# Designs tried in a protein design run: peptides against a protein of PDB entry 7UQJ. Part 104

Target 1, 160 residues: chain A of PDB entry 7UQJ
Amino acid sequence: PELYQNFNITPPRGVLFHGPPGTGKTLMARALAASCSSDERKITFFMRKGADILSKWVGEAERQLRLLFEEAKKHQPSIIFFDEIDGLAPVRSSKQEQIHASIVSTLLALMDGMDNRGQVIVIGATNRPDAVDPALRRPGRFDREFYFPLPDVKARFKIL

## One batch from the design tools (peptide; made by RFdiffusion4, then SolubleMPNN)

Design b2_p14_8_s1 (from b2_p14_8, 9 letters changed)
Fold by OpenDDE base, seed 4:
Structure b2_p14_8_s1 (fold): chain B 160 residues (1-160), chain C 160 residues (1-160), chain D 160 residues (1-160), chain A 14 residues (1-14)
Amino acid sequence: as target 1 above (160 residues)
Amino acid sequence: as target 1 above (160 residues)
Amino acid sequence: as target 1 above (160 residues)
Amino acid sequence: LPPEVAQEIIRETE
């Protein structure tokens, strides 16, 4: 946020973290939330798992997404982190089509409706970026993608 | 626990971890659970997310809190860690008042009902201590607060 | 997985991680998922909390376990990580017997039904292996157990 | 985790 403000750069609306499982995507998202937070400028971090939104909120998932984005907007600057976002926004070709389609549609609308002046960054993490609905990976949504390579054995042991 | 027993110090009923997101609050709570655990004295660690208790248990959240505290008491010494406790116990002024008020009331009663001789520590983590109901931050509840400063860049890379 | 294939070793169906809270069980499971993943052979990592399966899915927990195992099978090689598995599969002697018994029965059946040729590893993490239904700890299920000792103070600070 | 335990677990799970 501050870096984007200082350089008059529009902060990305959405960032997709992708890579093999355990590559530190969730930890990086938290570290980013921490890094962009200062004592003077506290960032609010919201974490949701994609599968949790689908499963906890059968019939209310859309409402919960709206509430999440409203709360994130209310507590700017903020980060919304979707862990396992492919669980929330699977490719539209899956037979559980209708419920998923509505949730994805809502998420698309919420990302499109984010005022660029708002300090809400959405981070999606996935092991399978290709399993995420391509509509989410378009400009103005998850338009930036970061690949998390496999940590070398040494990097793994630094996390352990 | 042992340190408090050895010094005849009443263990805190509740500890509030607060600080910017990703400052390691959850990790510290786990590390504390680990540190207070010994081979001879295993601590049981219970983790719940505040938002999960609200959302998963519409109408049963109170019961689930009671069950959680009973289970923690049954498995003493134990730690109950509420991650994102502000999601469970938002300030009473929010329009979702009634359901939240009941859950907060139950949590207050459970914390007040904890026998000081019990080896159950409650840790709440929040990015926004001011978003936690002040009633929870009173003596005999979350009466100790620890600020988690932003990790420096080096500390972030030690977690990554 | 690859090592097991190369040596014609049947991969364990289930691995139980146990030890004091915060000993890095969840982190290890993620690191294992990362370590067994290569650029050429991406492992899919599924994480569920035991208590979440019980609580989110009253009446559907069995179905969700089945769907989880089907999805894991569909995305082989994969790891299913159950954090706090004792929350899902408590010892059958607890008075919440019927619902737990059905979920445990389903998990047992799913683990028994895993084709040994499938590249699905199930990792359960618990602070209390003795609180896990002994039926899950039998051969062909969680038949391998790893104890996570308390990290020394230095190891704790490496995680922090 | 002790590197030894991590390495042993990795060896047994890989």
Scores: peptide ipSAE 0.000, ipTM 0.158, DockQ to the pose 0.029; fails the geometry check
Fold by OpenDDE base, seed 3:
Structure b2_p14_8_s1 (fold): chain B 160 residues (1-160), chain C 160 residues (1-160), chain D 160 residues (1-160), chain A 14 residues (1-14)
Amino acid sequence: as target 1 above (160 residues)
Amino acid sequence: as target 1 above (160 residues)
Amino acid sequence: as target 1 above (160 residues)
Amino acid sequence: LPPEVAQEIIRETE
């Protein structure tokens, strides 16, 4: 509740940050985590790369996702940030069908299993929202999307 | 042409950004993409990590590289940025010879197949230019190199 | 000696940077590398992601670690930075026991084999220090730990 | 890192 209230958003189960690489998606997710973290209530920030879950956990990705969501639930209020989520759940059209299907199915079930009363936000970041499985972009999952445009040249040189 | 003209460089097929990690290689590649992108002509920025191509696409890396170059050609003007390109095309001395040889051979062929009239720039970033296959550093490929020094301490504290 | 003297620290074999993701662990490791690098003595900065060593080098991770330490020793003074070291050496409780055990054992042996006179510093970064194998956190390995708190909201927006 | 924390870590490392 409070975490979602701090976002001033109707509690999305997940938010998709999309835009060109290094438009600050990861930085924003972390800034939001910090802005919502008070002295009284520290938000636990979990970051996973979609590719790392696939590559580190060949044959155990589903278990690692379950453990991640359990850990996030245990450490409420929390943010789960999936960087490069298109690496975790690419659109099912690629012949790696079965492994991706299981991981996607598990992630869908975990997002669906989040009680709306839980103080867990899931943020997915991608450079290619259309490469994310449409099932993840349905209501109750990543149902809000934020585009991160390239900062204008002047704004970028202020970050450099 | 225009993309290369905007770089004020004779059209390199590829540019190698090298230097210590987080010296701003990725940020510069994106800043260049933004500086060359006008309201009239948006540059499409493709980013791939060398590791991700090897790890995500075991047995299909060559196909993914071909698709990437085709997509970049379709979305001209475009930049293909390979982050950690030494992870994609390590120097052929390691016994993973055959898989790397095929990927490197494919990347070489794709860079050689770029028509000089194409508005596609390839930027490779590495922390170790000497770990990049020398075949990629030949004329018509990554034939220009930019060193990214560590910013001096004062400059870094402005980024922190 | 001098690298450790520049850190004004009794020569740790390794330093563990821990804290929420994007609290600047990687940036600090690089800032330290820059601050310790003079015009006369450039510090060579090696960065590896724990996940990338596991995923890129399935069956050769031990060899790659050995080569990394040899390269760092050859290019003294040097810093080896392991980003997401919990991905390289997760706590041995997960059933991927044998592969992780070999990698961890190799890393332990390499850190133990560092002559205290060597100008090589190892920095591990993690978001979860408790997920790092306790054997790595023993004296003579990652025996110093630095917590990276979330910057307050105002400080973060200055970095955006 | 906030410049202060960076300075503090650098100072702790000085």
Scores: peptide ipSAE 0.000, ipTM 0.217, DockQ to the pose 0.024; fails the geometry check
Fold by OpenDDE base, seed 2:
Structure b2_p14_8_s1 (fold): chain B 160 residues (1-160), chain C 160 residues (1-160), chain D 160 residues (1-160), chain A 14 residues (1-14)
Amino acid sequence: as target 1 above (160 residues)
Amino acid sequence: as target 1 above (160 residues)
Amino acid sequence: as target 1 above (160 residues)
Amino acid sequence: LPPEVAQEIIRETE
């Protein structure tokens, strides 16, 4: 978030952090949440796991997402971080596909329904950007993608 | 923190984290400080900004640095993190050059005066390693440098 | 990397990174791996997930662990990072308990069999340190624990 | 991250 203000870039509603496991997507999201809050302007950080949205909130996942977005809006500026957001898109079994479609559709509607003036940023972290529903990657949703490279051998040397 | 001991390398007194803004230098320093604290052996983390040392402590910066190092020594094992350490080296105006020279000289003396057995680590983070006084980069001071690469253009797009 | 040398502490063979999800354990392990490689001394980083060791390598997990440790030894200095290492200790079903017991016993033997002169560090990351087999937490194994706090107010001050 | 910012409530909603 602070980086977007720092770059005078119109903050996306959603940012997709993608890259191999352990590239620091979750840490970066938390670090961003913490880096965006100043003494005058504290940023509330909400965290959910994509798999937990599917498994823990069976039948109420849509309502829980709505409540999450409402709470984030009430506590703006805020960040909603979805860790393992590809876990919202489980591999196609027909029953999971319908539940997935409804949850993803609800998430899309919530992201689309955020007024551009809302100081709510949604960060989705995934190891599998290609497993994220393409509809989530459209403008006004996760329209900024951040690849977290494996620190390749050279980039590792550079942090050492 | 802990990987220096793991490789049987003589621990530097100081480590310079350098790299472009937003490469996670400050986060890494803090994460290192946090990672070095166990339940049995908590590491005390001290943080100062280079610019704050110049601006907030005008006329007492040297004394405040001495007090910081004494407190770090009392609370060892400890880490002193200087964020924006290049902010101790403002661009040459004649009056700032003298104040800088005295503060940097004091920092050098404090780093040189730490007994090799002291469990105090000094981490300096900078966006401009070339703006760091070469005297700080000598053996026994910030003699280990860690380049925090920009995540290259693709991986900057990933944090940006 | 650097803090163990900095504190003149005998480098553990194994380091346990524990703390709530998204506290940056995996990122820290990678950052540490990255921070230990110099231009002259590249550190090879190996990564495995605890759950993958159980599920992907059923019947060969022990052999794959042995090969991993041999490869790490050949490419020393090296870091072996086990992400989600508590995923090696699945909740007690009798068949999983035997497979778990054999895999964990193999890991223990591999950690115990590393010559103290070996430049191989093993990092285990877990969200559930209490779910990690106590035998892994003994001296010469994961005998150093790093709590990655949730950045609660105090621990965020420590990571922030 | 400012320490004060770290006080920001990560409401992990259970």
Scores: peptide ipSAE 0.000, ipTM 0.201, DockQ to the pose 0.068; fails the geometry check

Design b2_p14_8_s1 (from b2_p14_8, 9 letters changed)
Fold by OpenDDE base, seed 5:
Structure b2_p14_8_s1 (fold): chain B 160 residues (1-160), chain C 160 residues (1-160), chain D 160 residues (1-160), chain A 14 residues (1-14)
Amino acid sequence: as target 1 above (160 residues)
Amino acid sequence: as target 1 above (160 residues)
Amino acid sequence: as target 1 above (160 residues)
Amino acid sequence: LPPEVAQEIIRETE
């Protein structure tokens, strides 16, 4: 968060961390939250998992997303980290697709409704950027993408 | 951790994690400590930051290092993690160089004084392996180095 | 890793990494795989996600698990990392519970069927150890649990 | 952590 403040760069509303599993996306989001949280400037870190949004919030996922964004705004500067944001799209069954579409639509609206002046950054992490709804990847949403490659197989962790 | 049991490799007294920032060195050390602590075999994890050793322990850093190693030995099996171990070497002023040299010398002596039979592992993490005193990187100290590469830049952080 | 070498502890067949999200479980598993893979002794790292086992392998999850364990055994020394192993248990519908129970039962059988002499370690990661089937947490399976605490601001990770 | 060079062969068995 604060890195963007010093850069006079409009903090992205949303950042997509993508790359193979265990490339440190979740870690990076937490480490960013931690590194940006000084004693003087505590950043509130909210974490949700895409699958949990569907499974734990069945029938209230939209409401819980709204509450999350409201709480994040209330506790700004804040980061909302969606781990496995592709998990908002479970296995394509027509009923699950409708529920998914509603949740994604709610997330889109919440991201669009964030005032650019709010110190709320949304980080989505996915192992499958192709499984993230293209609408989430548009400007004003997850408009910045960070690929987390596998530590290159050729990158010899030369344990000397 | 346990994969190394099959290697019949003498556990290093010291392991240096190095690589670019955010490559997960600190997390790895923490998670190693966690992952080595079973319900049956609790590992005590001690964490210190190089800069904190100088700043919080001004004038007593050597004593605090001794106490840390004594406590680690008392609570073995244990890990001592020095995050940002290069931060033991602050800005090169002649006075700070002397203080740094004393602290590093104390750390060297403490690592050398560890009985190989002690279940104490020292992990140093740095973003700047070149800023780590070569004396710390010698056998019996941080004699094993783990490079945490950037997730290869071919992962276009396509900030689209 | 090498902390366990001194322990003369039989390498667990299965290790459960648990703790709050983004405490570095996935990163740890990868870095363990990396750190244990020498030029002389390459460790093959297999990664699967609990939700992907159900979603990508619908109707073939048991077969794909068998193939995974066979491939891991073929490419030993190897690590099988199940990220979000609790995701093998999706939303409690009676049909999904049956599918879940079958997949979990298959995983149990595969873990039990691992020859103790095989250089295959299974790492499960979860944010919800309570959501992991207690059968998976029994001896010969995920018989070692490693809590990844939140980086508590207060220094002592007392892995109790 | 032993000194050995990690060649991470992540086989995504698709």
Scores: peptide ipSAE 0.000, ipTM 0.218, DockQ to the pose 0.055; fails the geometry check

Design b2_p14_8_s2 (from b2_p14_8, 8 letters changed)
Fold by OpenDDE base, seed 4:
Structure b2_p14_8_s2 (fold): chain B 160 residues (1-160), chain C 160 residues (1-160), chain D 160 residues (1-160), chain A 14 residues (1-14)
Amino acid sequence: as target 1 above (160 residues)
Amino acid sequence: as target 1 above (160 residues)
Amino acid sequence: as target 1 above (160 residues)
Amino acid sequence: MAPEVAKEVILETE
């Protein structure tokens, strides 16, 4: 939390972690949550998977998202981490597209409905940033993006 | 950077990362630097080891610390990461104790001399938080602490 | 292990993380383990230090390595992380060289004995890749390498 | 006590 205050930067409501599978996106999100939590101020960390939002919450996904954001708001300061957020991307099946579109629309509305003064950060992780709905990547939503490259043998992975 | 603005918390000048070896303290610091760096705003990351401060900078450690803080200030926003900061703990040898006490005293003065408006965060990592001089753990210095537990098989580490 | 199955990629039996101290090798390994662990599929993460293999397991290091690989196989999918694997490099003392050679030989045999279908990934981290026995860096062992550069003092590390 | 990094990594620390 305070790391960003030092910079007089409007904190992104959403941060997109993207890069090949196993590049450490999920751990980074957890590590950020821990590094933002002090003895004086604990951060609550919420985690959901995109696939779980689609499969486990069939018929209640929108409600569960609302409850998640309400709980995150209640437990401020907090981080909501969506792993595999590309799993919310509409698959070409018309019936699944409608369900996915409704869930994504709910997530968009929840991110837009967060007050700029809210101490809730949303982190989305994906292996396929291009499969993430462009509407989620707009300013005021996942408006910051972090690439987690595969360490190639040749690639100096600068944690730039 | 922005993660902490959301919380209206006075950014700690110093954050202590502590926990067993390999719990991810060093990567967390780097991940924080990376997650705070956007296309619009890059953060400069400085890294030093406690053992290097004691052994490599014999007779110049205080000067090198001063130069490090000056460089970090020049390259704001920035993070200074001290790995193995418990290595700055006084060893029971009287001559080493004096050298360590001088270096620690310089670090204390540098942390106290940071303007609250400065966009420099100091992160100390240790496996032995109790070996870190209590003076470094006071308000205005490493006044925020993060425990990096070993993931226990049973412990769903809630970032509580 | 499963991280690589998902890609129809033959998982490397071993991955070498190399780069200067504090470059995030240990955390990346943990991050990989965490990012691969879901509520549906947990990955077991084992960690050892090269120096501990030499110093703590005096006379039982080979047995402890065997037990570690057996346990990792039992708890598939799993990651074995060797931090400071260059600590297994033979030191110029002939008696230590024999002990190190025996331990390294055991590690080679254990890595070669892993079935290609096993969901066990071995990650070695070193600050000195050239101090790692070339036999460990051959195909079927640590046959993938990832360089973790120092953040250059001048490089605003953008995670692009 | 700083909050634990939620590592669902079952580290079987031997």
Scores: peptide ipSAE 0.000, ipTM 0.205, DockQ to the pose 0.038; fails the geometry check
Fold by OpenDDE base, seed 2:
Structure b2_p14_8_s2 (fold): chain B 160 residues (1-160), chain C 160 residues (1-160), chain D 160 residues (1-160), chain A 14 residues (1-14)
Amino acid sequence: as target 1 above (160 residues)
Amino acid sequence: as target 1 above (160 residues)
Amino acid sequence: as target 1 above (160 residues)
Amino acid sequence: MAPEVAKEVILETE
């Protein structure tokens, strides 16, 4: 709360870390979680892989997302980090539309349902931001995007 | 080698990443390793936790350190990343002095024994730089220190 | 070259590092320059302060910028880091408009004149992104912006 | 000498 208030920015409910594989998105999210944790105020860090939520919980992915958000809410202040979020909420393609649509819809509703005063931050990491459903990239969801350049010579150059 | 030479800096044999927990020290080390790796020249990244080296290899920690350095040398260019290096080489406390002193001494010797032309970079990460034996922080060892500030909850939230 | 191509992103000619003073913009730029340099491929790092370019080279700032870009081009791959770029290219205010306009115009032309395949990356660091002429923040110039949050007041004090 | 702080740079993409 206080942090986003200090910037006169509507606290984004979600931040999209996007950039090539190996650019440290996951690690930044963990680093960000850990540094938000003080001795006085520990931030609980939840990590899930998008692909794992789909693959491990076929038919329960929506329930697992709800449980994750409830658990994060119980453990406020908390961070939910979705690694490979393009695997969780891919752009709706015609063939697998229903399951993806339900999962995406659930995630949208969960993000939308977070009170702006909540101390739950959602971070999505993807190598393919354009493979994430645009509905997740709207204001009040992943409305902040952080590009993690390839720390290749070029992405080092982008950070450089 | 060349990188540090370009900065008119004696190539540090080691870099100490210090800063509060979760400030991305490990991330930065991995990101730096990944970014130093090109398709043409892959940098081999070795990661060890200081506490793991002590706890898993009681009585063999020195040997494991030697093996690690030899393996890193064989796989040049390479990075050795010690996460939680304060757990590996704590400041000499009276009770556990001998084991710690031997491990520290071995690490010192290994860092000192690296040819300045070697393509092995050692990164130590700690949340407590003052808990690292000062002998490791001398020139030719971890003689470069990078403070990883707490991205404040504020700064993390600025990034978030 | 390949890195920016891998992202289907028009390689930015410039990256703007913005954020409060002491947020490690200069350090990140140097660290990234260092990390992009391999033994096989040294990246040449050019550092200039925006205020220095104005103050030291009154009447020659344009020439010095041209020389800098030519030298960077000769030493590819290279990074040009402008520290305090708001001191070089402030938002056009009526009183000092002519000199600033000429320098800004020259920098714009130099950034625009870099072939997208060039291995020259320009980084501008500022504490005041809104104090940088918007013309520099357009696509093909400093079209990527990296916010360096205030490390916590605590972390800022540790960087200071 | 102020310790060189590795700043985590998050790229804001517009």
Scores: peptide ipSAE 0.007, ipTM 0.199, DockQ to the pose 0.047; fails the geometry check
Fold by OpenDDE base, seed 1:
Structure b2_p14_8_s2 (fold): chain B 160 residues (1-160), chain C 160 residues (1-160), chain D 160 residues (1-160), chain A 14 residues (1-14)
Amino acid sequence: as target 1 above (160 residues)
Amino acid sequence: as target 1 above (160 residues)
Amino acid sequence: as target 1 above (160 residues)
Amino acid sequence: MAPEVAKEVILETE
């Protein structure tokens, strides 16, 4: 058994930040990008909201995702941050389910198509990890999850 | 009192990542290794599981730990990540308690023997911080703890 | 909408680490500083405790804060870590409230006076985010919050 | 403003 993997830590293709609203997922992603960017090595941080992918990119969402991943690859090292990635989850209409399925399928393909040598990290933030398609949570995609818990409001009450 | 420690942040001799399963402890350790590794400065990441130390290294666990720390010192800067370090906790058999005591004693000595100038960080991940020997949690060992909380499953239920 | 912000991630003027005691806030700040410091680029880490600002700097706390921020600016890139920043919260005496108000006012001015181009990150750690003056939590100050939750003691009980 | 939880340091190691 290899004693050490010289982790050339293949940047996780995707990391899922999940936890209730107000747990700072978006901010952690920004703080991570800041901490990994020095004056010498700037990380390019791409931010998209899941709801914007569905609403603003209607009919072009797949193309915009492809362009986003190409631009992230061009500007390596980079972070693609999908805020509210659960917002890719369809509202219960059949038409929105198909649009969601196509967008999710495109995102799956883009995450799978990332070379393990690429300096592109994908961070998905969600308040509802159970609303994220299980296919996105498989190895080589959002295979790494960070939980952002709410302060147990009851734990606050015991400190007052 | 020195206004600033020019932190040559003596890498903490040990950091304990603790929290329930699925809170991303292993992932955070890998993510920390990658953020500290640039193209210019690769961090060597050594991973061992606590259960593997007990089961695979029976009778040689102490020697393998020594070799691991020597190899980590040789490949500085490095991270030694002990996943499931609570798996060093004996099953309740007296023979396993002695094996555990010897392994833990060796790990204590190795952590104590790290020069504060060494670029070797030890990260222990556990789901059961209370099952980690209190001696490992003292200053100069796993003296620094990071908690990885589960989503309060009840907080998920209020979002649904 | 700009596809990517080339995050010249203006280091957040302030990041609030909050969560119960023993959640590793102080340690995360140190680990962040370590992760951002390479052999080539050492980050200067300044640590102060909120209680020390009140008790040790009585009558000179404002001056010492100014000197701290000047020294941090001089030694960029740097982190100013205020541990137990809720310890700046007065004990309920009117005299301590005035001292607190002056210290907090000075800290507000120092955080506001940081050029967005400065490589000085302020991290405030607190166990009591609600005891931190809301003015410190506004944009350009501790506008970024990281929560460090306790292990739900009940989750520990289910693992025993 | 939502408190940001423990740093997921996604380390891209090349």
Scores: peptide ipSAE 0.014, ipTM 0.192, DockQ to the pose 0.058; fails the geometry check

Design b2_p14_8_s2 (from b2_p14_8, 8 letters changed)
Fold by OpenDDE base, seed 5:
Structure b2_p14_8_s2 (fold): chain B 160 residues (1-160), chain C 160 residues (1-160), chain D 160 residues (1-160), chain A 14 residues (1-14)
Amino acid sequence: as target 1 above (160 residues)
Amino acid sequence: as target 1 above (160 residues)
Amino acid sequence: as target 1 above (160 residues)
Amino acid sequence: MAPEVAKEVILETE
C-alpha cells in the first residue's frame, strides 16, 4: 500500500510550514522526505526557492513550475518543497507584482490540477505566512499549516 | 580567544541527535559536515543508515563498520553519521538480536578505540532514543545528546 | 586538543553557508549554536532573515541591526544567523537598491566593528552566494564559506 | 542562483 495510504493521510496537496526564521521548516521538509523514503519506497524530493523562481526563471518561471510538477508526478511519491514561498511574492513593484501574480496563478493551477490520487506533496515554507497569497492557503492548495515556534530564547540549545 | 576554545569542548566522540521524525536530525548532520568544511579544511562526511548496516551488510556489517571508521580516520577531519542508529536495533527476532548485538558491540569497540586525538566525530540520529542501546549512550561514545523538539504540537503537523 | 583547535579555525567573524536549497544551512547554524553550548557555556543564538530585515524593519533596519549586534555582544558567546542573507540584496528597484545598500553598509560596519576578542560569530546562509554583496564576502566579514553540497544522487534519496 | 532561507525549529536540549 502507498505511503500516504498507510498514513491514512489524504495526501495534502499542500502543506505550509510557517514560523520565525530558523525554526527548521526547510529541514523538516527534507526530514519528511527522508523519513518517508524507505529502501523500497523512495520519495523524490524536489526543492525550489521562491525567490529563485522569480530570478532564475525570469520569463520561464511558469514553464519551470510546470516541468517541476510534471517531474514530481513522474517520480512519485514525491515532495515539492518551496522554500520561501513568500519569495514568490513581489517586493513592492508593480511589474514584480504582475510577474508574481502570474507565477502564483500558475502555482495555483498546478496545485489544483494535481489529482488527489497523485503521491505528490507540496510543502511551502515561509517565515511570513501573511505574505503568502491567501489563494495559496485555501483548500486543495496549502490547506494545512504547521507553525514552527521560536525556540524559546531560554531553551538555550545546550548542545554540549 | 576563539569561541570554541572558550567552550573547552572535548570533541565528543559521539553525538546523538534524537527527536520526533522530521525534526531535521539527518540534515543537521549533513549541515555540520558542510559547515565544518572550509575551502582549506574539508570535513569528509560518511553517512550510513542503521537499517542498511543490517540489511546491505549482512555478514559483513562488522567489517564494513571497521572499514568505515578506518576510512574516516584516514580522511580526518571527518564525520560519521549514522542515520536511524536505532535501526541497528533488531526487529523483534532473536537471530536479529544476535546480529544487532554483534554490530552494536563492534560499534562500541570502534568508538572506544578512537583516540581522543582523532578528528572523527560520530553522529547518531534517531527518532527513538530509548531504542538506542544504552551502552552507546555512555561516556566516550554517544555521550552528548541533542533533542530535536517537535515544533509545538498545537501547530498540528496534521499532515493528515 | 579540541576538534575546533585542531581545525585551527580562527573564529570567523562571519561564516557564509551556501549551497542548494534545503541542504540544511539554517539548521546547521542552529546545531552549531547548540553544539557549542555547554551546560556551563550557553551560546545565545540570534536569528534574522534577510528579507525580514528589509520588510519588517523598513526604516528601522539599521537600528535593528545595531541592536542585534549589541545584544549578541551582550549575550556572548553568541551566534547571529542571517538566514537568506542574499535577501538583503535588492529586488531590482533603485529605491530598494538604496535601502539595500544602506542595510548592507550597516552590516559591513557592524561586522568590521566587532572586536576580534568578541565571542560573536555571524553566520550568513544563502543558496545564492553570488547574490551576496561581494563586500560581505571579504576578510573580517563572511571570509569563510561552507558549501553545502547536494546529497549525491546515488544514495537514492534523490533530493534533486 | 537564489538563496534558501532556513526556518526556525526550536531544538530544546535537555
Scores: peptide ipSAE 0.000, ipTM 0.206, DockQ to the pose 0.069; fails the geometry check

